# Ledger of designs, part 44: peptides against a protein of PDB entry 1LOE

Target 1, 181 residues: chain A of PDB entry 1LOE
Amino acid sequence: TETTSFSITKFGPDQQNLIFQGDGYTTKERLTLTKAVRNTVGRALYSSPIHIWDSKTGNVANFVTSFTFVIDAPNSYNVADGFTFFIAPVDTKPQTGGGYLGVFNSKDYDKTSQTVAVEFDTFYNTAWDPSNGDRHIGIDVNSIKSINTKSWKLQNGKEANVVIAFNAATNVLTVSLTYPN
Target 2, 181 residues: chain A of PDB entry 1LOE as posed
Amino acid sequence: TETTSFSITKFGPDQQNLIFQGDGYTTKERLTLTKAVRNTVGRALYSSPIHIWDSKTGNVANFVTSFTFVIDAPNSYNVADGFTFFIAPVDTKPQTGGGYLGVFNSKDYDKTSQTVAVEFDTFYNTAWDPSNGDRHIGIDVNSIKSINTKSWALQNGKEANVVIAFNAATNVLTVSLTYPN

## One batch from the design tools (peptide; made by RFdiffusion4, then SolubleMPNN)

Design b2_p14_7_s2 (from b2_p14_7, 6 letters changed)
Fold by OpenDDE base, seed 2:
Structure b2_p14_7_s2 (fold): chain B 181 residues (1-181), chain A 14 residues (1-14)
Amino acid sequence: as target 1 above (181 residues)
Amino acid sequence: AKAVAAGPSAISLV
């Protein structure tokens, strides 16, 4: 069995195993996707391609990832769209359309996107988000319109611990989010 | 990845 793993405890100024896109950068040992400004998109990719899906056999790898994030909005009632953890083809590029979280460009299902994302969505987009208007975690497959969502209460400026796991045998993706403090 | 709509938010991994 082939296994690929990596761990980044502190983000350095010359993080060679990351590809930065848009406004993404490292500072003070953090990976900053966006500053608190309007109309900005930032991304970071793991620099080495990972073999998740075997096109010849159809087999899909199990995976688990964990990270800690902070969303810090100057006004907790006037926040940006949010962010995603995503898996996409190696030539993936930032998407600038509002509400698409820098990853997608349509609410229509597009199999050619070949993109799976876990969204941490802090802004209600009436065209595709759950009608209750709650901030939410979503699972996105080839569309910004999530296949499943769960309400999530943002704690502004607090660290959230996330674990995302995929079980290929059951085709189930699980997401855990906790605020430890 | 991050996008901005109504207002600003700083988003970081720590």
Scores: peptide ipSAE 0.468, ipTM 0.826, DockQ to the pose 0.446
Fold by OpenDDE base, seed 5:
Structure b2_p14_7_s2 (fold): chain B 181 residues (1-181), chain A 14 residues (1-14)
Amino acid sequence: as target 1 above (181 residues)
Amino acid sequence: AKAVAAGPSAISLV
């Protein structure tokens, strides 16, 4: 069984194993997806293709990823839009911004998207988000409208630890988020 | 983004 792994303990100015898209960049040892500026989209891709899905057999690889993020908003009661961890075709480019998180273009299921995302969504979009209006974690398959969601309480300016794991045998994706401090 | 009322935020991985 082939295994691919990578680890980035400190984001540097010359981060050759990442492809930056849109407003994404590194500064002060952080990977910044967005600054507190309206209507921006930043993405970062692992630079090497990963064989995670076999189009001929339909088999999907097991995977696990972990990261720590910070959302820092000047207004704790008005925080848009959030971000995703996503898996998409190798030639993927930024998609629609705002509530689509730069990853999707529609709430309608679009198999041609070939995109799976775990969203950390801080802004309620009435057209597709859970009706309770809560900030939430969601699993998105070929649509910004999540197939499953769970409410999440944002701690503005605090570090959140995330672990995302996929078990191909059971077809179960798990997400954990903790605020250690 | 169509929602003008949306407040921006800085998002970073550390």
Scores: peptide ipSAE 0.559, ipTM 0.846, DockQ to the pose 0.430
Fold by OpenDDE base, seed 3:
Order: sequence, then structure tokens, then C-alpha cells
Structure b2_p14_7_s2 (fold): chain B 181 residues (1-181), chain A 14 residues (1-14)
Amino acid sequence: as target 1 above (181 residues)
Amino acid sequence: AKAVAAGPSAISLV
């Protein structure tokens, strides 16, 4: 078996192992997906394709990823859609439709998208989000409508630590989010 | 990936 791993401790001005899309860029050793500007989309992809699913054998890889993010909204009561960690085909492109987190392009399930995302959703979309209206973490499989969600209280401007792990043997994806301070 | 629906939000990984 093979193992692929990478780590980025500081985001540099010439981060060659990342592909930036939309408004995404690095500054001050941070990866900035968006500035505090309405109706913007930014993405960053790991530049090397990762063999996570083998179509010949059907084998699926385990994986673990961790990162720290900050959402800083000038108005806590007027917040953007949020963001995702996602796995998608190598030719994936940013999507600009409102509410689709830069990843999806309709509210319909689309198996051909081959996209799995963990959403950190800060905006309530009546058409597909949990009816309680809470900000939430969601697991998205080929659809903006999550297969499972968990309420999450955004701490505006604070660092959140995230760990996402997938166990191929059990087909279980786990997500943890903590505010250490 | 980030999308802005309502108000603006700065989103970064650190």
C-alpha cells in the first residue's frame, strides 16, 4: 500500500503545491479564500492529484486532514455563506451561484459531480438547509443538501481547529471543530 | 471554497 502526505505550516507568496482559483491567494502567511467583499468566491486545490479511489479494485483510501480557519465578518448578523473542504475531480472549477459554497451549481443531487464536501455553513438557505436555521457543519455528497448536519456556533474572528477523518473500512467520515481559545 | 450569499466575510486558513 502507498501513503501520500503533505503539510503546509506557512502559506508563502509562491506556494507551488497549491492551485488558486477565483479570488483565493496567499498573504501574510495565510491562505485567504475571500476578503470581506460581497459575492466573491475563492478556492485553493492541492496541485497533485491524489489517488483516493481505485476504479479497478474498488479500494478507497483512508485519509485524515487538519486545518485552522478564521471567519471574520464585519457584521455578525450579516454573514456570508461559509466555506468547504472538498474532494472533487482534477478538472473542478469554482462555481459562483449564491449559496452553493463555490462547489455546487444546483440544489439537485448529481452523482456525476463526484464531489464530497464538508461544509462550514454560516448562512441559512431555506431551500436546502436544516429547518432550525442554525449555522452548521454538513457532509455533502454530490449535493448542496447535506446528508447529515450538526449545529455549530460561529465565533466571529476566532481560530477554529478542524480535523476530518475518513475510515474506508466503515465508510464513516468524522468531523471535529474546536475553538481552543 | 467560499461563497458569499448575504454580507461579506473574510475567510482564511492559518
Scores: peptide ipSAE 0.485, ipTM 0.837, DockQ to the pose 0.443
Fold by OpenDDE base, seed 1:
Structure b2_p14_7_s2 (fold): chain B 181 residues (1-181), chain A 14 residues (1-14)
Amino acid sequence: as target 1 above (181 residues)
Amino acid sequence: AKAVAAGPSAISLV
């Protein structure tokens, strides 16, 4: 079987293996999806297409990805909206912003989306988020309404380490998040 | 989380 791998230890001003969309860009060795400005959507795609998902059968390859992120909000009590790690068709474009995180357009299941995402959601949207109102990690399949969620305690301005792994044999996706500080 | 207002935030990968 074929294997594709990549690693970005330091984001540069000319990051050739990324495609930037919307407000996404690199600065000071970081990949910035959004600044603390309302009504913005930033995305970054790995520039090389990979054959990881067969939309006809639904079969997915094994994969593991890891990254470190920071959410820095001027007001710790008002933090919107979060972000996702996502897999989508190669010609994907930014979708609805705000609570849809720039990757979905509906809470209703839409197979034509062909999008799977792990969301790190900091803002409670009454129409689809878990009723407890907690900030949460969610697994999204063709809908912003997660198929599964777990509460997550945001540490504003701190680095969070994430590992996402998918086992195709068991059809299990695991997400680990830790704050080393 | 439940917030009184939708405050913006900076989001970066490092």
Scores: peptide ipSAE 0.560, ipTM 0.838, DockQ to the pose 0.765

Design b2_p14_7_s3 (from b2_p14_7, 7 letters changed)
Fold by OpenDDE base, seed 5:
Structure b2_p14_7_s3 (fold): chain B 181 residues (1-181), chain A 14 residues (1-14)
Amino acid sequence: as target 1 above (181 residues)
Amino acid sequence: AKSVGAGPSEVSLV
């Protein structure tokens, strides 16, 4: 078996192993996907393709990723829209913004997107989000409508530590989020 | 679809 790994401790102004899309950029050693401005979509891709799914065998690789994010909204009571960690085809481009988080285009299942995302969703979109209206973590497979969600209490402006792990043997994707401070 | 009445936020990885 082959293992691929990467680590980014500090985001530099010329981060060679990232591809920035839309409004995404680095500043002050942070990767900023969006500023607090409406109608923006920012993405960043790891620059090297990763072999996760083998089309010949159908095998899927195990993976673990961790990162720390901050969502900082001027108004804690109105925070949109969140963001995703996603896996998509190598030629992926920004998709619909707003509630689609720049990753999807429909709440209907669209196998052609070939995209899996873990969303950290701060805004309730009545058309597809859990009816309780809670901010939530969701697992999205080819749709902005999550296959599973978990309520999440946003701590505005605070660092959240995330670990996402996929076990191919069990077909289980695990997401953990903690606020250490 | 854009979130109607959405309040913007800054999203960053650190």
Scores: peptide ipSAE 0.619, ipTM 0.895, DockQ to the pose 0.469
Fold by OpenDDE base, seed 1:
Structure b2_p14_7_s3 (fold): chain B 181 residues (1-181), chain A 14 residues (1-14)
Amino acid sequence: as target 1 above (181 residues)
Amino acid sequence: AKSVGAGPSEVSLV
């Protein structure tokens, strides 16, 4: 059984195992996807391809990933747009920004996207987000319109710990988010 | 579609 693993405890200025796209960069041992500037998109990709889906057999790999993120908004009542952990084909490029989080281009299902994402969405987009208007965690498959969502309370400027696990046998993706305070 | 009236934010992994 083939396995792949990696760990980044501190982000350096010369991070060889990451590909930076758009406005993404490293500073002060952090990976900054966007600054508090309007109309920006930043992404970072793991530089090595990961064999997670076999087109010949249809088999999908199990995986577990964890990370800590911070959203710091000048105005805690107006926070856009959040961010996304995603899996996409190699050679992927930034997509539509804003509410599409730089990973999708449509709310309609598009199998050619071949993109699965876990969104941490801080801004309500009327066209596709849950009608309650809550900030939410969502699971996105080939569309910015989530197949499942759960409300979450943003703590502006605080570290959030995330664990994402996928069980191929059950086809279940699990997301957990905690704040230490 | 752009988020109308959206306030920007800094997003970082630590």
Scores: peptide ipSAE 0.578, ipTM 0.852, DockQ to the pose 0.453
Fold by OpenDDE base, seed 2:
Structure b2_p14_7_s3 (fold): chain B 181 residues (1-181), chain A 14 residues (1-14)
Amino acid sequence: as target 1 above (181 residues)
Amino acid sequence: AKSVGAGPSEVSLV
């Protein structure tokens, strides 16, 4: 079985296995996607293409990823859009449309996007987000409108540990988030 | 993130 794995314990100033897009960069051993400023989008891609979907057979690989993130808003009551973990074609580019988390470019379902994302959404967009207005975790398949969501209580400035696992046999994507501290 | 009507936020992986 073909397997690709990588681990980044500390982000360095010359992180060769990442492709930085937009305002994303590394500093002080962390990967900063966005600074606390308005109208900013930052992304980082794993630099090596990963064979997740086999176009010949239609088979999809299992995968597991884990990371720790921090959202730090100057005003806890007025937080920006959030961020995503995403899988997309190798030529993917950052998107600057408001509310689309740097990944999507319209509110419509677009199967040609070939994008799966787990969103950590900290801003309520009335056009597509759950009507309860809660900050939430969402699973996005070719659309900013999540196929499933769960309310999530943001701890501003705190580290959140995330594990995302996909089981191809069951077609189930699992997301876990914990605040250990 | 391009936030319309929202405040700024720093997002980092650590």
Scores: peptide ipSAE 0.563, ipTM 0.844, DockQ to the pose 0.464
Fold by OpenDDE base, seed 4:
Structure b2_p14_7_s3 (fold): chain B 181 residues (1-181), chain A 14 residues (1-14)
Amino acid sequence: as target 1 above (181 residues)
Amino acid sequence: AKSVGAGPSEVSLV
């Protein structure tokens, strides 16, 4: 079985296994996707392409990823827009910002996107987000409109531990988020 | 599309 793994304990100034896009960069051992300014999109890609889906056989790889993130907003009551963990084609470039999180361009299903994302969405967009207005975790397949969501309570400025696992046999994607501190 | 009335935030992985 083909297996690929990587681990980044501390982000460095010369992080050779990441491709930085837009406003994404490393500083002080952190990967900063966006600063607290408007109209920015920052992304970071693992530099080596990973064979996760075979178009001929339809086989999909199992995977597990974990990371710790911080969202730090000057105003806890107005926090936009969140971020995503995503899988996209190797030539992927930053997409529409704001509510599209730099990953998608439409709420309509677009198979040409070939993008799957787990969103950590802090801002309610009326056109596609759950009507309750809650901040939420969502699973996005070729659309910013999530196929499934669950309410999530943001702790501004706190570290959140995330584990994302995909079981190809069951076709189940699991997302776990905890605030240990 | 830009989020109307959006407040900025810093997003980092640590």
Scores: peptide ipSAE 0.592, ipTM 0.882, DockQ to the pose 0.454

Design b2_p14_7_s4 (from b2_p14_7, 5 letters changed)
Fold by OpenDDE base, seed 5:
Structure b2_p14_7_s4 (fold): chain B 181 residues (1-181), chain A 14 residues (1-14)
Amino acid sequence: as target 1 above (181 residues)
Amino acid sequence: AKSVAAGPSEIRLV
């Protein structure tokens, strides 16, 4: 068996194990994907390739990741667009911004994307988001249109704890989000 | 738009 793991408690100004893309940067020991300005995309990639899927055998690795995030929008009633945890091919570059969250380019299924994302989506896009208009968590496979979603109530300015786990044997991805305070 | 990647890789979820 092979295991790859990493942990980052404080994000330094020269964080060597992360690749920053777009507007992503570190400040005050935190990873900041974007500033509170319009039309920006920020991404941070773990710098080492992770072997999750074996194209020869078709086997997929189990994985678990946890993180804490804060969305602190100046207007709690107008928050866009959210963010993702995603897995994409080596040499991935920022994709379409806005509602595509910098990770996808289409609502149509595109197997060539080879991208999986868990979205924490704060903005309702009529063309692909759940019809109830709720802010939501979504699982995205090769499309910004989620294969499954769950309503999520944003607590603006508060820390949220997230755990994402994948069980390869069952092909089930689980997401948990809590506001401990 | 904001995104964090655990690392570059391919996953098959179907």
Scores: peptide ipSAE 0.027, ipTM 0.676, DockQ to the pose 0.040; fails the geometry check
Fold by OpenDDE base, seed 3:
Formats: structure tokens, C-alpha cells, sequence
Structure b2_p14_7_s4 (fold): chain B 181 residues (1-181), chain A 14 residues (1-14)
């Protein structure tokens, strides 16, 4: 058995255990994914590969992750798309298509993507998002079109605490989001 | 470091 763990309480200017992609950077001890402008994509990857799925044995790891985030999205139209927590192959690259959250490039299911994401989506894309138009949390498996979603009442500019846990035995991913203040 | 396969094909939200 093996276990990998890490914790980053403050994001430094030279964070060696992160790989920054696109416009991702750190400032004031925070990870910032994008600039506050149009057409920007940023990502940050944990620099060491982690053993999530073993192709030889078929075993899938359990995992739990927690983080705190802030989003400024005061309306539904003049805002960006949101962000994801994602797991992808080590050679993953940012995707620049609008609405794809920098992670996916199609609404069609593609198992070769081997990418799973939890999206915190602030922009309604008619082609794939839930028809009610709500901001939402979604689970994305090899597609930007979520396999399941829940409406999310954004507290604009407030810190949200997130816990994501995956149970490999049950194949269940749980997402909790709270606003402590 | 070695390459690692990642991402299950199915995750269920409850």
C-alpha cells in the first residue's frame, strides 16, 4: 500500500511542488489562476505524479482533498467560466476553448482523455450546462458535459471551503461546499 | 519520476 499527501497553506513565489501552466501564478500567498481579463487560462499542477489508477491491476485510489477559494462573479453574463479541481495524465496541457474551463475540449465523452474534474461553474453554456441556468457544481468525466450537477448559490467574493472525497470501493465522489463566514 | 495513469472512467455524485 502507498499513500501520497501534501499540504500548501501559503503559496509562495517559487512554489517548487507546483507546475504552473498558462496564466497561473502566486501572489500574496494565494494561487491565482487567471488575470482579471478576457481570454485567460491558468492552471497549477502538483509537480509529482500520483498513483490514482493502476492500469495493470485496475485498482483505483481513494483520495480526499480540501481547499478554500474565492470567486468574483457578480452577475451571470460578464463573468468568466469558473474553475475546476481536476485529475489528468501527467502530460496534460491547458485547453483554450471558451467554456471548457481550461481542462476539456469537447462535450462528447472521450475515454482517452482520462480526465476527471469537479467544476465550479459560473457561466451558463447552453450547449452542455444544466438547462436551469444556475451556477453549479459538476462532476466531469472525460467531457465538459457533467455526468451530474447540483445548483450552487455563489456568495460573491466570499471564501468557500471545499472538501472532495472519492471512495474507490463505491465509486462515489462527494463534494461539500460551505461558506463559514 | 515515472508516468502514472490517472482518472477513473466513472465517478458518481451523491
Amino acid sequence: as target 1 above (181 residues)
Amino acid sequence: AKSVAAGPSEIRLV
Scores: peptide ipSAE 0.109, ipTM 0.651, DockQ to the pose 0.026
Fold by OpenDDE base, seed 2:
Structure b2_p14_7_s4 (fold): chain B 181 residues (1-181), chain A 14 residues (1-14)
Amino acid sequence: as target 1 above (181 residues)
Amino acid sequence: AKSVAAGPSEIRLV
């Protein structure tokens, strides 16, 4: 069984194992996806391709990832859309459509996109987000319209710890979020 | 400081 692993505790100015796309950059040892302005998209990709899905056999790898993030979203209206952890084909490019979190470009299911994302969504998009308008965590499979969501009460400016795990035997993706401080 | 935990959400991928 092949295993790929990496860990980045401090993001340096020349982080060689990441590919930055759009407005993504590092500052003060943190990865910053966007500036605090409208209409900006930033992404960071692990630089080496990871064998998650085998097109010949259909087999999918187990995986677990963890990260810490901070979001400043003091209100629900004058804020960005949020961000995602995502898995996409190696030739993936940033998407600029508003509300699509830089990853998707349609609410319609598109199996050809081969993209899975866990969204941490801070902006209510009427066209596809849960009708209650809550900030939410979502699982996005080939569409910005989540196949499942969970309300998320943001602690503004606080560090959130996230763990995302996938069990290939059961096809279950698990997301956990905690505020330890 | 009070810690707030959101329990895990398990979602089946189709």
Scores: peptide ipSAE 0.039, ipTM 0.616, DockQ to the pose 0.041
Fold by OpenDDE base, seed 4:
Structure b2_p14_7_s4 (fold): chain B 181 residues (1-181), chain A 14 residues (1-14)
Amino acid sequence: as target 1 above (181 residues)
Amino acid sequence: AKSVAAGPSEIRLV
């Protein structure tokens, strides 16, 4: 089978294999999606198309991705909305901000979005988030309303390691998050 | 230092 892989250990000021959208940029060898201010959306896309879903056969590829992130909120008790890792069509553009994380536009299932996301959601939106109000990891399929969630405690300013894997044979997406330090 | 784990979490995509 065909395999595509890439790795970015440091984000340079002129990262050629990324397309930046909105407020997304690189600084100090990190990819920065947003500043700690209100009403910002930043995204970064891998610049080369990745064949994950075959429209003719319906087959989906296996994939594994890993990354490290930091959420650094000025006030750990008053944070913004979080962020996502997402897969979307190649011509994707920033969507609704705030609780929609710049990736979705509706809590209703919208197959036309063709977007799957793993959200790291730090803000409770009453209209669609789990009723317990916990910060959480969510799996979002064509909707900001997650099909599944798991409570997650933010460690402000600390590095979190994430692994996201999809097994096409079982149709299972697995998300793992750890704070190693 | 002790690590804190929030995963894994699994979901079957429909």
Scores: peptide ipSAE 0.194, ipTM 0.656, DockQ to the pose 0.043

## One batch from the design tools (peptide; made by RFdiffusion4, then SolubleMPNN)

Design b2_p15_2_s1 (from b2_p15_2, 7 letters changed)
Fold by OpenDDE base, seed 4:
Structure b2_p15_2_s1 (fold): chain B 181 residues (1-181), chain A 15 residues (1-15)
Amino acid sequence: as target 1 above (181 residues)
Amino acid sequence: PAEIRIVSISGSSTL
């Protein structure tokens, strides 16, 4: 059994274990993906590849990740697209921005994407988002159109704690989000 | 799915 783990408590100005893409950068010991401006995509990739799937055996690894995020929008009623936690091929590059969150290019299933994402979606895109218009957490597999969603009430400017876990035996991905304060 | 993956975060804004 192989185990890989990493932890980043504070983000430094020269974070060697991250690959920054687009407008992603670090400031004040935080990773900043985007500012509240138009047409930006920011990404940060863990620099070390993780062997999650074995093509020879078909085995899939379990994983668990946790992080804290803040969305601080100038207007709580008009918030930009949001962000994702995602797992993609090692050569992944920024994809379409806006509602595609820089991770996908289509609402149609595209197996060539080889990307799984947990979206924290703060903007309603009528073409693919749940019809209730709620901000939501979504699980995305090779498409920006989530295979499952759950309404989420954004607390603007507050820190949210997230835990994402995947159980390979059950093939279940779980997401939890809490506002501890 | 790909054998080797990168864990990452991506954000987008269109405001």
Scores: peptide ipSAE 0.311, ipTM 0.819, DockQ to the pose 0.039
Fold by OpenDDE base, seed 1:
Structure b2_p15_2_s1 (fold): chain B 181 residues (1-181), chain A 15 residues (1-15)
Amino acid sequence: as target 1 above (181 residues)
Amino acid sequence: PAEIRIVSISGSSTL
């Protein structure tokens, strides 16, 4: 019935519709989550909260999001840790870094997290990642341990196009990733 | 889960 949408094609130095956390910032009209340095977490939150579900009816909103990202690592064979698209409570703060991607604190299911994430994971953490060791896209529900994953071949320094869609009627989340260039 | 959520991006680097 009601639709909310937003689009950011260029990121300015004073992007008022984003809340930056950790080392997240904008430069050269791009949103930068992390620099090519060790042990950082950067996050950006859209400043306007969204009504994702109706507590009275139980209805959950459909959504579609698309974005372009670049991972530019100095060493293509040594890339850590990745990033997530995530939906969390409005008062969310940065969580554990490293393999937890600044979004989660445990591989155990924690309902108090109230966080759903699509991870683009470049580093194999033996404690929770798929045993094949592939870089992967993962669906994370209240845990860094994904409920489902798909192998993904990183093209270092190249732009990737991502589309994430959720169909509430079928309860299916789809993720597509392409390297058009 | 809460009705109202915030759409976000988070990244981390250790290497």
Scores: peptide ipSAE 0.418, ipTM 0.865, DockQ to the pose 0.038
Fold by OpenDDE base, seed 2:
Structure b2_p15_2_s1 (fold): chain B 181 residues (1-181), chain A 15 residues (1-15)
Amino acid sequence: as target 1 above (181 residues)
Amino acid sequence: PAEIRIVSISGSSTL
């Protein structure tokens, strides 16, 4: 067995351990995923692949990740889709379909996508999002249609702390979000 | 491929 870890406290203009896709970039020591325009997708991939799951052996790694984010979404109707923390195959490419957060392309379960995401969803898509229309945290497995969701009360413009942990033995993914300030 | 190895962040805007 092996353990891999990394930490990025400040994002520099030449962040060599990240691969940027779409409109993703760094500015003011922050990672910025989307521009304030329509139909934009931005992604950042950790440049060193991490062996999380092997379909040949069935082995799955435990993992814990934490990050801080800020979302500016003053209303619920004229806003971006949100963002995801996601794990995908090494050749993953940005997806441009509306509402798919740059990660998925269907609400139908597609095991061939081999993608797991934790979404922080700020836009209500009637076709797949929880019917209450709430902003929400979702766990997405091979589909934008979450296997589980929880309403999320966004504090606009405030820093949120997120911890995502996966226990391979129990096959349980946990997500916590707090606003420390 | 048979492996999941990329840790990433992604965001999009429809509107």
Scores: peptide ipSAE 0.356, ipTM 0.843, DockQ to the pose 0.039
Fold by OpenDDE base, seed 3:
Formats: C-alpha cells, sequence, structure tokens
Structure b2_p15_2_s1 (fold): chain B 181 residues (1-181), chain A 15 residues (1-15)
C-alpha cells in the first residue's frame, strides 16, 4: 500500500511545503490563520497533492493527523469564527462569507465542493450551528452545517492537542481534543 | 470526492 506522511514541528518564514492563502502566515514558529481584525480569512495548504481516493479501484485511504492549537476567545460574541482542518480539491480557494471558516459558502449540502472538514467553532451562527449555542467541534461534509457536533469547553489561551483519524473500512471519522496543561 | 486532495487548515473572522 502507498503511504504519504509529513510533519511540521516548527513553522518557519520560508515554509516551502505550505501554500498560504488569504491572511495566513507564520510567526514565532507558529502558523497564524487570521489577523486580529474583522472580516479576514487565512488558510494554509499542504503543497503536495495527496492521493485520498483511487478512481480505478474505488479505494479510499485511511489517515491520521495530529496538531496543537491555541485560541484566544475570552467571550462568545467579540471573537473570530474558529478554524477547520479540511481536505479539498487541489484548486480550492478561500471563501469569504462570515461564519464559513474560509472553507464553505452554504449551509446547504453541495456535493460539488467535495470538501470534508473538522471545525473548531467559537462563534454561534444561528442559521446552522447547534441550538444550544455552545462552542463545538463539528464534522462538515460539503456544508458548514455539521453532520455531527459535540460541545467543546474552550480553555482560553491554552494549548489543545487534537487527533483526527479516518477509518476507510468503516467510514468513521474520530476526533479527540485534550488540554494537557 | 476528487482523487487528489489538499490537506489544509483554514480560519476566519466575522464582520
Amino acid sequence: as target 1 above (181 residues)
Amino acid sequence: PAEIRIVSISGSSTL
């Protein structure tokens, strides 16, 4: 079987294996997606295309990814939208609609987007987010309206560890988030 | 989904 792997422990100013879109950039060895301003989108794409689906055999790849992140969101209203880990076609472009995390552009299912995302959502959008208004983790398939969500108690300014795994045989995506400190 | 994909991170802020 074919296996592709990559690891970025420190983000540098000349990160050749990343394609930056919008306001995404690196500073202090971290990837920063958004500036501290309104109406901004930032993205970073792994520069090498990855074979996720084999059109000839129909096989879908398993994958596992892990990363750490920090979000500063002391309240639920004067904050950014959050961020997503996502997999999309190679020609994917930033989306500018508010609340769509730079990835989607509709709450309606759109198979043509061919995009799967795990969202870490810090802003309540009444039109599509869970009605309890909680910050949440969501699994998004071709829509910003998650197919499944779970409440997430954000620890402001603390480093979170995330593991995302996909089992192609069972078609199950698992997400784990912990605060080690 | 398309055969070839890009693994990515994206974030945004509202108006």
Scores: peptide ipSAE 0.327, ipTM 0.836, DockQ to the pose 0.039

